# Ledger of designs, part 255: peptides against a protein of PDB entry 5Z08

Target 1, 168 residues: chain A of PDB entry 5Z08
Amino acid sequence: RQKDEWAKKTSSLMKQLDWFIGEHLGAMLAAEELGGPVVGELMEIDPDDLSAGFNAHGKLKKATSQPDLDRRQRRIDDIWGPQDEQGQAHKRKRGADEALAASAEMRDLIEQLMNKLVEAGGDNSATYVEIPRESAAARFLVRSKVAMFHPNDARRLRLVDFGRDLDD
Target 2, 222 residues: chain B of PDB entry 5Z08
Amino acid sequence: GLPRLIDAIEEASKIPAKRRQTPIKPTIEKLTTHLYTHGASPDSLLRLADLLTLRNHLDQASLAAITRNLYPSSTVSDEVVLRFIGALGHGQLKPTLALQALFLRWLVMVYHLLENPGVLGQVYGVLFDLLDTAAIRPQLCHLLALVTRRKHVRPFRIQAILTLSRQTGGDPNLTGLLRVFKNYYPEIIVGDATKGRASAFKHPDPQWRQHLDEIQQRRSEA

## One batch from the design tools (peptide; made by RFdiffusion4, then SolubleMPNN)

Design b2_p24_6_s2 (from b2_p24_6, 9 letters changed)
Fold by OpenDDE base, seed 2:
Structure b2_p24_6_s2 (fold): chain B 168 residues (1-168), chain C 222 residues (1-222), chain A 24 residues (1-24)
Amino acid sequence: as target 1 above (168 residues)
Amino acid sequence: as target 2 above (222 residues)
Amino acid sequence: MVLEVTGFRGLIEEISVGRRKLAK
């Protein structure tokens, strides 16, 4: 009974995370990879939008500041925004493809980080994931204080161990 | 070696400066040079933490110089962390607030080397209750921003930080800490308090970080 | 139970804790 409740809760939260990555974070990470604004360094990125939790329907609570979402979307649209009509469709498609790629990279990285933390059984040395590059996704996780680089190797990333702090 | 330098400083720390037969400054300079070059082992860190946190006859300039060169060569134990946390706050037996700010800055810079980061979560209340102390608030907010977990974000602490933010005219470090709270509970109605400039909690000393990484790398190769 | 709206960091924390509990 309790295990089933935990499984349902964890699955529901993962669906919410996947939605957030796909609908919001992927486009911002794609913009950063292309030399756009750094996600979370812009103090104007209302941390409320990144921290905007999901309503009971899995939708981001519209931060009542509708204007700032529109400003971000405009900035993403300005970075990805088409110059000419044919260039517009190609840039929009490229922007959508890059956002999808960034979303997939972030999902995969989070999954690897979570799996390594479970597999390590409390051995901190075994919790590191090897990353091919310092991506916008990896940097975002570190800035969000969700992950940490190995002190001697920027190609090794680990999830912050949250569980030890809750069971004690 | 480092243990002999610590022995000499421990013995000198028991004696008032006016009664010392030899100046301590040359021995402190040798210690800080050794720490800068090689770092401190876990055993040496514990001994140095006692010298820094316990009341003795060492001068403030010497204590500050040791703290600025306190590079761990390996991990930082719970015992070392608890010595520095126990040294925080007001009292006649406590270090100066200026030295406490250096200790908090050090804990921020070595947070990734803690054997058990959870030890700071266990003393979260002690750290949080010191936020009204203006002299240590910047470094304290930075440390709390690293340590905060969902279990620490409670209604009474949300209200306390909102009240303190209003009283301080919107201290950017408090605004930054409140944004960390919102990462766990987006529904936190942070009124006008989060509309202001927030601290990004950047690394306080990039050169110190680079030098620490060089010391840590030499150990992994040995 | 309306799952309290959790931010990104809170989502990662709760999911990671949940996965650890399911693996035990």
Scores: peptide ipSAE 0.428, ipTM 0.629, DockQ to the pose 0.230; fails the geometry check
Fold by OpenDDE base, seed 1:
Structure b2_p24_6_s2 (fold): chain B 168 residues (1-168), chain C 222 residues (1-222), chain A 24 residues (1-24)
Amino acid sequence: as target 1 above (168 residues)
Amino acid sequence: as target 2 above (222 residues)
Amino acid sequence: MVLEVTGFRGLIEEISVGRRKLAK
């Protein structure tokens, strides 16, 4: 009975997490990867806002601003193309695709981190997940204090063991 | 005086309405008139809080009438506050949710008269855990908006409000409470949960406030 | 700015605790 209640609760919370990642966090992470603001500086990013692109300062481009052609900005402009109706549709689609990709990356990373923590059985050395890159997702998890990098290896990430911190 | 009226009501509260020798309604009317005119002392408030919160044979209309006229003539003690907080929630021994909503409204209206406003911060968790109770949520959110400090804004509570906001279709009281949380931590990711109309948590009864101020002023002149 | 207070952290915490309890 208690185990079933915990299973139901945990499943419900996971669905809520998935919703949060898909509806909000993915777009913000995608914006960060595209040179937008760090997650938490801009609280809400619509996938449509991603299509507007960002300036070098992580602010949404105004329609009239000639972007300084740094390499990141060029990539954003190359990605998003001219403001014709077709270009706007392609921009919106690509913003949505980047948000979906960021959402998938975050979900996968969280799942790996949670699984490793359970599998480790109390061995902290076994809790680390190898990450291919320092992504916006990985940085967000660290900033939110839900994950920590290995002190000697920034390619290793572990979930914070919240169960121990409550008993201390 | 007020103590004698309370004595009579306390005695009557022990007896089922059908077995009372005298109707209690005239005594309740005298009590509410006295409360409206003079307010209640701290000692009288405690006794009235017990009558309102403990299971007895008083009818809901009488309890509601007393609550609506529960003007403090001075301060409100921690003990009085804790009686009302202890009466919240579900259970056969608890007051009705309608009466609980009146208690929460009363606490909002007398918040500035609490001897120790920090007492509500100590029971913050108890209050917060009742947010799922729709019948008391409006007044509960208003009280929490007054009580909330930085120490209460925890990740699990943010998440609980976000979850409940989604489940309720964006209750404006929850949105209002979440905005209060965001004032302490602007970096809170709230997504669509803060989109829409939020409650401004205005004073629930301006006339009651004015009358309370008149009662309080008379004490300062005495 | 360290996102110290996100509903996100609370979710991760509760889910992690739940998963650990289910694995026992």
Scores: peptide ipSAE 0.450, ipTM 0.545, DockQ to the pose 0.245
Fold by OpenDDE base, seed 4:
Structure b2_p24_6_s2 (fold): chain B 168 residues (1-168), chain C 222 residues (1-222), chain A 24 residues (1-24)
Amino acid sequence: as target 1 above (168 residues)
Amino acid sequence: as target 2 above (222 residues)
Amino acid sequence: MVLEVTGFRGLIEEISVGRRKLAK
């Protein structure tokens, strides 16, 4: 009975997570990969500020004449600039495809991280997932304090063990 | 004095308006005048909270008039707070949603006089679960904005506000509450829901506040 | 429905705890 309630609750929460990843997080991660804002740092991005681009530190570039601003503004204009209807449709499709890819990557990464944590049975050395690249998804999990890189190997990522803090 | 006025109203509240021998309106006017001039003691405040929250034969205009003049002369006890919280939501035995909105507004305006502000934090879930009730949402969001602490900002509540914000087309009060949540967790990705107009949760009635301060000062001088 | 990063973290936390409890 109690196990069934936990199963139902966990399944419901997973569906909520999947929905969030698909409907919101994937698009934001795709935007980050395209040189957009860093997810979780810049919340008050006016669409007009999104058009102005972000600096190397993910900060909104104020219209200061610095050449690095122009390159990101060009990328943003190339991503979001007024194109003809066909170009807009292609950009929307590409953006949707990139959001879907980012969503899939995040889901897969979370699933691997959760599975490794369960399988490790308390052995911290066995909790690491090997990541093929430092993706926006991996960076987001670390910034969110959900995951941690191995101290000696940035290709190894582990889920933060939230259960230890509840038993102490 | 105030206790005698409350006694008369309590007795009248047991009788349907059509069966009363004397009109209650003059007694309500005397009560509201007394409350406006002197405020309510903790004991009187509890009795008035029961009159306002329990089902009786008082008319809505009288209940609203008492609530609008419910100046505490001292502190507000946990018991008084819990009477008003218990009166919230849907049900045949509960006050009208219009009166509930006045109670929530009152709690906002007297929040600084609560003996234990933590009592509202203990009933946070009860308050939060009522956010779908449009008629009380503005005042409820304002109260929650005052009460919210880090422990209340939970994933399911964040999600619930965001869902409700979408369903309501971005209610400014929900956006304001989400901004309060962001103060505890800056990493809160509030998408389109927080780009919109947010309520600043300003004091609902500056004149009422000023008058309350005058009543509170007179007590400190006595 | 912008799952707030805090909401996200808490979802991950609750799901991870739930999965651990189900595996026991």
Scores: peptide ipSAE 0.423, ipTM 0.588, DockQ to the pose 0.270; fails the geometry check
Fold by OpenDDE base, seed 3:
Structure b2_p24_6_s2 (fold): chain B 168 residues (1-168), chain C 222 residues (1-222), chain A 24 residues (1-24)
Amino acid sequence: as target 1 above (168 residues)
Amino acid sequence: as target 2 above (222 residues)
Amino acid sequence: MVLEVTGFRGLIEEISVGRRKLAK
């Protein structure tokens, strides 16, 4: 009885997580990979500040004439700016495809992290997942305090063990 | 006095309007005038809460007039609060949604006079589950904005607000409630559905507040 | 202990705790 209630609750929460990733997080992660704002830090972007573009760190750059900023802002403006109807449809499709890819990457990464934590049976050394690259998904999990990089290897990521912190 | 007026209205509430020997309207006007001038004691508030929340033969205009003049002269008990909360939602025995919206507005306006504000936190789930009811949503979001604490901000409730915000085209009251949640958890991602103007949850009636303060001050001087 | 479940973090926390309880 209690196990069935926990299974139902956990399944419901997983569906909620999947919805959140698909409906909101995937698009924001895709935007971050394209040089847009960093997810979780820049939620109050003034619309006027969005026009100034973002630096390499996802911070609003002041309108200084640096040619490399103009290229990234042009890429953002090229991604989001008024292109011809055919170009807009292709860009909307590309943006949707990138959001779907980012959503899939995040779901897979979370699943691997959760599975490794359960399989490790309390051995922290066995909880690390090897990541092929530092993605927006991996960075977001670290910023949200859900995951941690290995102190000596940025290619190894682990889920924070929330069960231990609750018993203390 | 106020108890005798309540007695007369309670008796009249048991009888259909067409079968009453005397019109109730003059007695309702005397009651509302008394409430406006002196407020209601805790005992009178409980009796009036029963008249407002239980099914009886009083007309909607009379019930609304009583609710609009329901100034507490003192504190508001948990029992009074629970009468109004129990009257919320859909059902043949429940008050109209228009009257429920007035009850929620009243709870917002008297929130600072509750004997135990924690009672609303105990029924937080009941209130939250009514957010899909459009007719009461503005006042319900305002009440929830006052009541919400860190313990109430759960993942499933965040998701429920986000889903409902999308379904409603970004209701400003839901956006306002989500901002309250974000104050406790800054990492809550407010998706595109929440780019809309949020409600500031301003006091619903500044004149009512001023008059309430005058009634409350007279008690402190007596 | 009332798990102060924060938004996204709180979802991950509750799911992770749930999965651990189901594996026991």
Scores: peptide ipSAE 0.432, ipTM 0.605, DockQ to the pose 0.282

Design b2_p24_6_s3 (from b2_p24_6, 7 letters changed)
Fold by OpenDDE base, seed 4:
Structure b2_p24_6_s3 (fold): chain B 168 residues (1-168), chain C 222 residues (1-222), chain A 24 residues (1-24)
Amino acid sequence: as target 1 above (168 residues)
Amino acid sequence: as target 2 above (222 residues)
Amino acid sequence: MVLEVTGFRGLIEQISEGRRKLAE
């Protein structure tokens, strides 16, 4: 009985998480990957400001190489530049595809992180997921304090163990 | 009255200082004088919270002056609290860290006037995650010391404080917060982190408190 | 935004707790 209640509750919460990722987070992550503002800074931007394109001065001063800034700016200009109706439709489609891809990446990463935490059975060394790249999804999880990188290896990510109680 | 002063400041806040026909400073002074004398009603407090937390063309000195005189005449709503909490952290649209520190100080000083003190407990994680921001850490630790309940004291947060304490060379405010955690779980091993000087989290401004009490008392008599 | 991140974290926390309890 109790396990069934936990299963139902967990399933309901997963659906809510999936909805949040798909409806809100995916688009923001896609925007970040495309050189938009960092997720968590963007939501302070009026949707109208999202439409106006991000000015280059979103200096996240982290020394990501000049080429990435130029590539980001070009992508922003390519996304928001005056294009014909067909170009706008293609841009909308591309934006939607990128949002879907970002959503899928986030869902998969969260699932892996959660599974590793359960499988580890309390062994912190076994809780790490190997990530192929530092994605917007991975960065968001770390920034939101949901995940942590391995101290010596930025390719290894673990979920914060929220479920550990002091009374355990 | 206060609403008209707020109206004038709201309109001025939309315009860059160089393009204003009239200087805003006299209106800010009238506002701060009024706030000092009478305090802010819940409605006025919300409007002022928006002026303080939303990006506008008001200068930092004016925003700081309003914040220093932001005496509630009655209670502080959840909405007002959430405006100030939402203004915390790093971001281009966020207030300066100096102003954020004033907001946190204000929340500490008006904590007893919150309509629902539990609202801060609901956003505990947001507050806790900002502890790495050195500029706001002193006031943030003080606020967390007031807000912390047993349910918030989790192993990952204990470890986070311990790690941050080591990284900061034993910030007294973190030591103080860790002592608050130990009050709920005495068995928490804090090692040398508790041997250091801890903040006592005393009221940040006794004169401000006294003046607030006078404003609150005048309303209860009316 | 702050509330959304808080909500997101809260979801992750609750789901992770639920998954742990289901594995027990």
Scores: peptide ipSAE 0.429, ipTM 0.646, DockQ to the pose 0.554; fails the geometry check
Fold by OpenDDE base, seed 5:
Structure b2_p24_6_s3 (fold): chain B 168 residues (1-168), chain C 222 residues (1-222), chain A 24 residues (1-24)
Amino acid sequence: as target 1 above (168 residues)
Amino acid sequence: as target 2 above (222 residues)
Amino acid sequence: MVLEVTGFRGLIEQISEGRRKLAE
């Protein structure tokens, strides 16, 4: 009975996490991989600042025209699109594909990290996941204080053990 | 009234100081005087929170003056709280760390007026992860001391405080926070970290408290 | 975004707790 409740709760939370990754985080991570702003350092990228684009040095361009408040809801994909209609469709598709890829990478990484934490049974040395590269996803997890790199090996990442109780 | 003063400041905040037709300082002084005398309604607090937390062309002295006079006449909404919490940390769009320290101090001083004190418990992790920021640590530890419940006292957070305490040479504010944790779990082995001087987390401004109480009393009589 | 990151972390915390409890 109690295990079933935990299973349902955990499943529901995973769905919420998947939604968050897919709807918000994936596009931001894709932007970072493409040389956009670092997720979490520019936590408050005003959508207006995002709409202004980045200069050749990755710095926010000064927004020239006050984008109307209604432009705030433009999908992150629309912010990065070229002004021309045909070029916009291809760039929107590419942006969407990159966001999907980033979302998938983040989901997979989180799943691996969570699984290793459970499998380790309290052995911190066994909780590390080997990552093929320092991705935007990995960096985000570290910046968000959800994961930590191994002190001597940046290819090893572990989840912070949030689930440990003091009563255990 | 207060809304008109806020309107004028909001409009001025959109314009660089050098391009303003009129100096904003007299309007800021009128605002702060009004706030000192009457406090701010929930609606006014939200608007002022936006002025304080969003990047605009207001000078730091004006922002600090508004914050120091930000007396709630009523309760403080979750939305207002979240504006201030969202303004914390490092970033180009964030307020200065000095202003963030004033925001945290304000949250401490108005904690008893929060519509939902639990909102701070929900963002506990955000607050906790900012403990490495020395400039805001004193006020942050004080706020965390108020907000901390048993559910927040986790092994990873205990270890994080202990590590940070060692790195800082035993910051009294961190020692104070560890004592709060120990109140929930007396068995926590904090070693010598608790033997040091700890902050008592006293009210940061008794005069401000007294004046707030006077403003709040007028509301109860109306 | 701070709130989003907080929410994200909160989800990770709760899911991690849930997975631990399911493994016990």
Scores: peptide ipSAE 0.421, ipTM 0.635, DockQ to the pose 0.580
Fold by OpenDDE base, seed 2:
Order: structure tokens, then C-alpha cells, then sequence
Structure b2_p24_6_s3 (fold): chain B 168 residues (1-168), chain C 222 residues (1-222), chain A 24 residues (1-24)
């Protein structure tokens, strides 16, 4: 009975996570991989800085204009927004494909991290997942304080053990 | 009335100070005087929270003056709280760390007026992750001391505070927060980190509290 | 977005707790 309740709750929360990744996070991660704004640092990015675009070094150009929330959404839409109609459809499709790929990568990485944490049975050394590259997904998990890199190896990532109780 | 003063300040906030036809300072003084005398309604609080937390052309002295006079005449909504929480941390779009410290101090002083005190518990992780920001740490620790419940006291957070305490040379505010954690779990081995001087988290402004109580009493009589 | 990241972290935390409890 209690396990069934936990299973239902966990399943419901996983669906919410999948929705969040698919509807919001995937597109932002794809933008970061393409040299766009860093997810989480975007909270720090002036909508005007977003409109100014990124220089070749990924640094925001100094934008001089008024921070309007609608302009921020428009600029995200402009970064993802199509040029000419045919180029627009291709860019939208490419953007959608990149967002789907980023979403899939994030879901897979989270699943691996969660599985390793459970399998480790309290052994912190066994909780690390090997990552092929420092992806936008991996960086986001670290910035969000959900994951940590191994102190001596940036190719090893572990989930923060949130579930450890003091009574355990 | 207060809504008209807010309207005027909102419009002025869109314009750089050098391009304003009329000085805003007299309007700010009228606003702060009104707030001191009558407090702010829930609707006015939300509008003022937006003025304080969103990037605009208001000067830091004006923003600080509004914050120091931000007396609620009634309750504080979740939305108002979340505006201030969203304004915390580093970033070009965020208010200065000095202003963020004033926001945190304000949240401490109005904590008993929150419509839902649980809202701060829901964003506990956001607040906790900002403890490394030295400029806001004193007020942040005080707020966390009020908000902390047994469910928030987790091993990873204990370890995070202990690590940060070592890195800061034993910040008294962190020591105070660790003592709050220990009140929920007396068995927590905090080692020497709790033996040092701890903040008592006293009310930051007793005069402000007294004046708030006077404003709140007028509401109960109406 | 801060709230979104916070929500995200909260989801991860709760899911991780649930998975641990299911493995017990």
C-alpha cells in the first residue's frame, strides 16, 4: 500500500519533470549549445542583452534598449525566430529538432544520475556517471545545484543526494 | 492617493533621470510619506514590488527609501513575496546586492503578515543556495532561521553550511543557522562550528516594528 | 526562471526521494 502510493507519486512527478524538460528546458539548452544564452544565467541576462545577440566569444553585446518582458519573449523568439519564409521553416525545424535532442539528452542524463544514486546504496564513490562531454545539460544540472562534478574529473557527474534522511 | 503616486513613479521609471522633464524626488517623498502614514494595500504592494525588483531608471537612494517605508497595511501575498525572492542573486537584471539585503530585511520584518508563510518554505532551496553571497548572508540567514522546518534540515544542507562556515572563518550568521538546525535535530554533530559566536537574529528595526503595529491596528478598527 | 529552476530542483529532489523509498 505505501509502496504503491510512492510509486504513483513518483510517476506523477516524473511526468511533470518530462513536461518541463520538453516544453521549456529543451529549447533553452539547445540555444545554449548553439552559443545562445546560458540557462540559469539568462535570469541575469537583460532582455536588451539578448537582443544584442552574442559575439563570436559568446559574450553579450551591450544592448542600449528598454527591458520589456514582451521584448524578452520576442528576442527568444527572434533567436529562434525564422528569417525569410523558407529559411524560417528550416530554422524552426532545426530549432525544434535541436530542442528535442537537448530534451532527450537531459532526460537520459537525469535517469542515469538517479539510477546510479539508487544503485550505489550509500557509497558516494559509486554514484558518478561518466559523461562524454560537458554538455549544456550537464552544466545546467550543476548550476541548478542538482548535480556535482567530481573534484578531479570533469567527466564524472553525480546527483546530489537529496533523499538522505538524518534518521538513516 | 497612493495609486496615483505609483502611476507617476512607474512612468518616470521608464525614463532616464537626465531626460525627465520633472524631478521625481518630490513624488518619491510624497510616496514615502504616504506609505509611512497609511501603509500599502496588497495591490499597491505588488506594484511597488515590481518597481523595486525590475530594472528601471530609478536611482538607488529612491529604491532604498521606498523599501524602508514599505509598510503593509494588510497582509502580504505570495505573489509579492515571490517578486522579492526572484530578485535575489547575481545578475545584470537583478537589483544591487545592497537593495537585495534590504528586501530580505523587509521579508524578515513582515514575516508574520504573510498570507501563506509556507510559500517561503517552498522556495527554501533558492534562499539556501544564496548563502555563499556574502553581501546578503546576514539577512538571508535571519530569514532562513524563521522559515526552517524539520523537513528542510537535510544532510546535504548541513554539510553545505559546515563547508561554507569553514570557508568564511565561522560567520556568526551561519553559526546561528546551524543552531536552528540543531534545534530540530539535537543529535546533529556540528563540531566546533556551533561553539563560536552566533547571531541571535534579533528584530532588525524595533522602531519599524512599532510603526508597523500601529498601521496594522488601524486596519483592525476599520 | 529562478522559480522554474527551483521547481526543477524540487522535482528532482522529490523524485529522488521517491525512487529511494521504492528501492527500500
Amino acid sequence: as target 1 above (168 residues)
Amino acid sequence: as target 2 above (222 residues)
Amino acid sequence: MVLEVTGFRGLIEQISEGRRKLAE
Scores: peptide ipSAE 0.427, ipTM 0.629, DockQ to the pose 0.564; fails the geometry check
Fold by OpenDDE base, seed 1:
Parts: sequence; C-alpha cells; structure tokens
Structure b2_p24_6_s3 (fold): chain B 168 residues (1-168), chain C 222 residues (1-222), chain A 24 residues (1-24)
Amino acid sequence: as target 1 above (168 residues)
Amino acid sequence: as target 2 above (222 residues)
Amino acid sequence: MVLEVTGFRGLIEQISEGRRKLAE
C-alpha cells in the first residue's frame, strides 16, 4: 500500500517534471545553446531587452555599433526581425526543434542522474554520470543546485542527494 | 488619502525623472509620512510592493524610503510576500541588492503579521539558494532562521552551509543558521564551523518594532 | 524564474525521494 502511494506520487511528479521541461525549460535551454541568455541568470528579461540581443556572457548587449554586434544583432534580427512569412515559419520550426532536442537531453540526463543515485546504494563515488559535453542542460542542473560536477572531472555529474534523511 | 498618493507615484513611476513635469520627492514624502502615521492596508501594501519590486523609474532613495516606512496596518498577504521574494536575486529587472536587503529585513520585521507564515516555508529553497549572495546574506540568514522547520533541515543543505561557511571564512550569519539547524537535529556534526561567533538574529530595529506595535494597536481599537 | 527553478528543484527532490523509497 505505501509503495503504491509512493509510486503514484512519484509518477505524478515525473509527469509534472516532464511538462515543465517540455513547456518551459527546453526552450530556455535551446536559447542558451544558441548563445542566448543563461537560464537562471536571465532573470526577468524584458521582451524589449531580448530584442537587443545578448553578449557572449548572456548579458544584453547595448546596441553599440561594433561589427561583431552587428552579426549577432543580425542573427537576432534574422531570428526576430520582420521576415517574410516563410522565413518566420522556418525559424519557428527550427526553434521548436531545438527546444525539443534540449528537452530530450534534459530528460535523459535527469533520468540517468536519478538512476545512478539509486543504483549507488549510498556510495557517492558511484553516483556520477559521464556527460559527453558541458551542455546547457548540465549547466542548468548545476546552477539550480540539483547536480554537482566531480571536483576533478567536469565530465562527471552527479545528482544532489536530496533524499538522504538525517535519520538514516 | 493613501490610495491617491499611490496613484500619483504609480503614474510618476512610468515616466523617467528627466521627463517628469513635477518633482516626485514631495509626493514620496507625503506617502512616507502617511505610512509612518497610519500604516498601509493590505491593498495598499500590494500596490506598494509592486512599486518596490517591479522595474520603474523611481529612484533608489525613494524606494528605500518607502520600504523603511512600510508599516502594515493589519496583516501581510501571501501575495505581498511573494512579490518581495520574487524580487530577490540577480537580474536586470530585479531591484538592487541593497533594496533586496531592505525587503528581507522588512520580511523579518513583519514576520509575525504574515497571514500565512507557511508561504515562506514553501519558497524555502529559493531563499536558501541565495545564501551565496553576500549583500543580502545577513538578512537572508535571519529570515531563514525564522522560517526553518525540521523538514527543511536536510543533509545537502547542511553541507551547503558548511561549504559556504568555509568559503566565507565563517560568516557569523551562516554559523547562526547552522545553530538553528542543530536545534532540530542536535546530532549534526558542524565541526569548527560553530565554534565561531554566531549571529543572535536579534530584531533589526527595535524602534521600528515599537512604532509598528503602535500602528497595530490602533487597528485593534477601530 | 526563481520560483520556477525552485519548483524544478522541488520536483527533483521529491522524485528522488520517491525513487529511493520505491527501491527500499
């Protein structure tokens, strides 16, 4: 009975997590991968500020006339500028595809992290997942304090053990 | 009345200072005087919370003055609390860290007037994650000391405080918070981190408290 | 965003706890 309740609760929470990843987080992660603002460091971006573009550090670039700004601004203008209906449709599709890819990556990474934590049986050394790259997903998990990199190996990521009770 | 003063400030807040036809300072002074004398109703608190937390053209001195005079005449709603919590952290649309520290101080001072103190427990993680922000840490630790319950004391948070304490050279506020954790779990091994000076988390402003009590007493008589 | 990240962390925390309890 108690296990069934935990199973139901956990399943419901997983659905909520999947929804959050798909509807909210995936698009933000995709934007970060595209050189957009860093998820979580981008607090409230004014939509008007989004139009001004982001620097390499995810900060709003003031429209200073520097030529490299013109390329990124052109890319942003190429993303958000008044394009013909066909160009807008292609951009929307690409953005949607990237958001889906980012969502899938995040879901997979979380699943691996959670599985490793359970499999480790309390051995912290066994909780690490090897990541192929430092993705926006991995960085977000670390910034959100959900995961931690191995102190000596940035290719190894572990889930924070939230479930450890002090009474255990 | 207070609503008209808020209306005037809301309208002025939409306009850059250089483009205002009239100086806002006299209106701010009238508002702060009114707040000092009568306090703010729940409705007025919400409007003022929006003025304080949303990006607008009000100057920092005016925002600070309003915050320092933000005496509730009655209770503080969850919505008001969440406005201030939502204003915390780093971001271009966020208030300055100095103003955030004033908000946290305010929350500490009005904690006993919250309609639902549990709302802060629900956002405990948000508050806890901001502990690395040095500018707000003193007030944040004080608020966390009030909000912390047994359910919030987790091994990962203990470790986070210990790590941050080492990184900060033993911030007394972190030591104080760790002592609060230890009150719920005496078996927590804090090592040398608790041997240092800890903050006692005393009331930040006794005069403000006294004045708040006077305002609150007038409500009970009306 | 801060609330969203907190919500996200809360979900991860609760799911992790649930998975642990199911493995016991």
Scores: peptide ipSAE 0.424, ipTM 0.641, DockQ to the pose 0.565; fails the geometry check

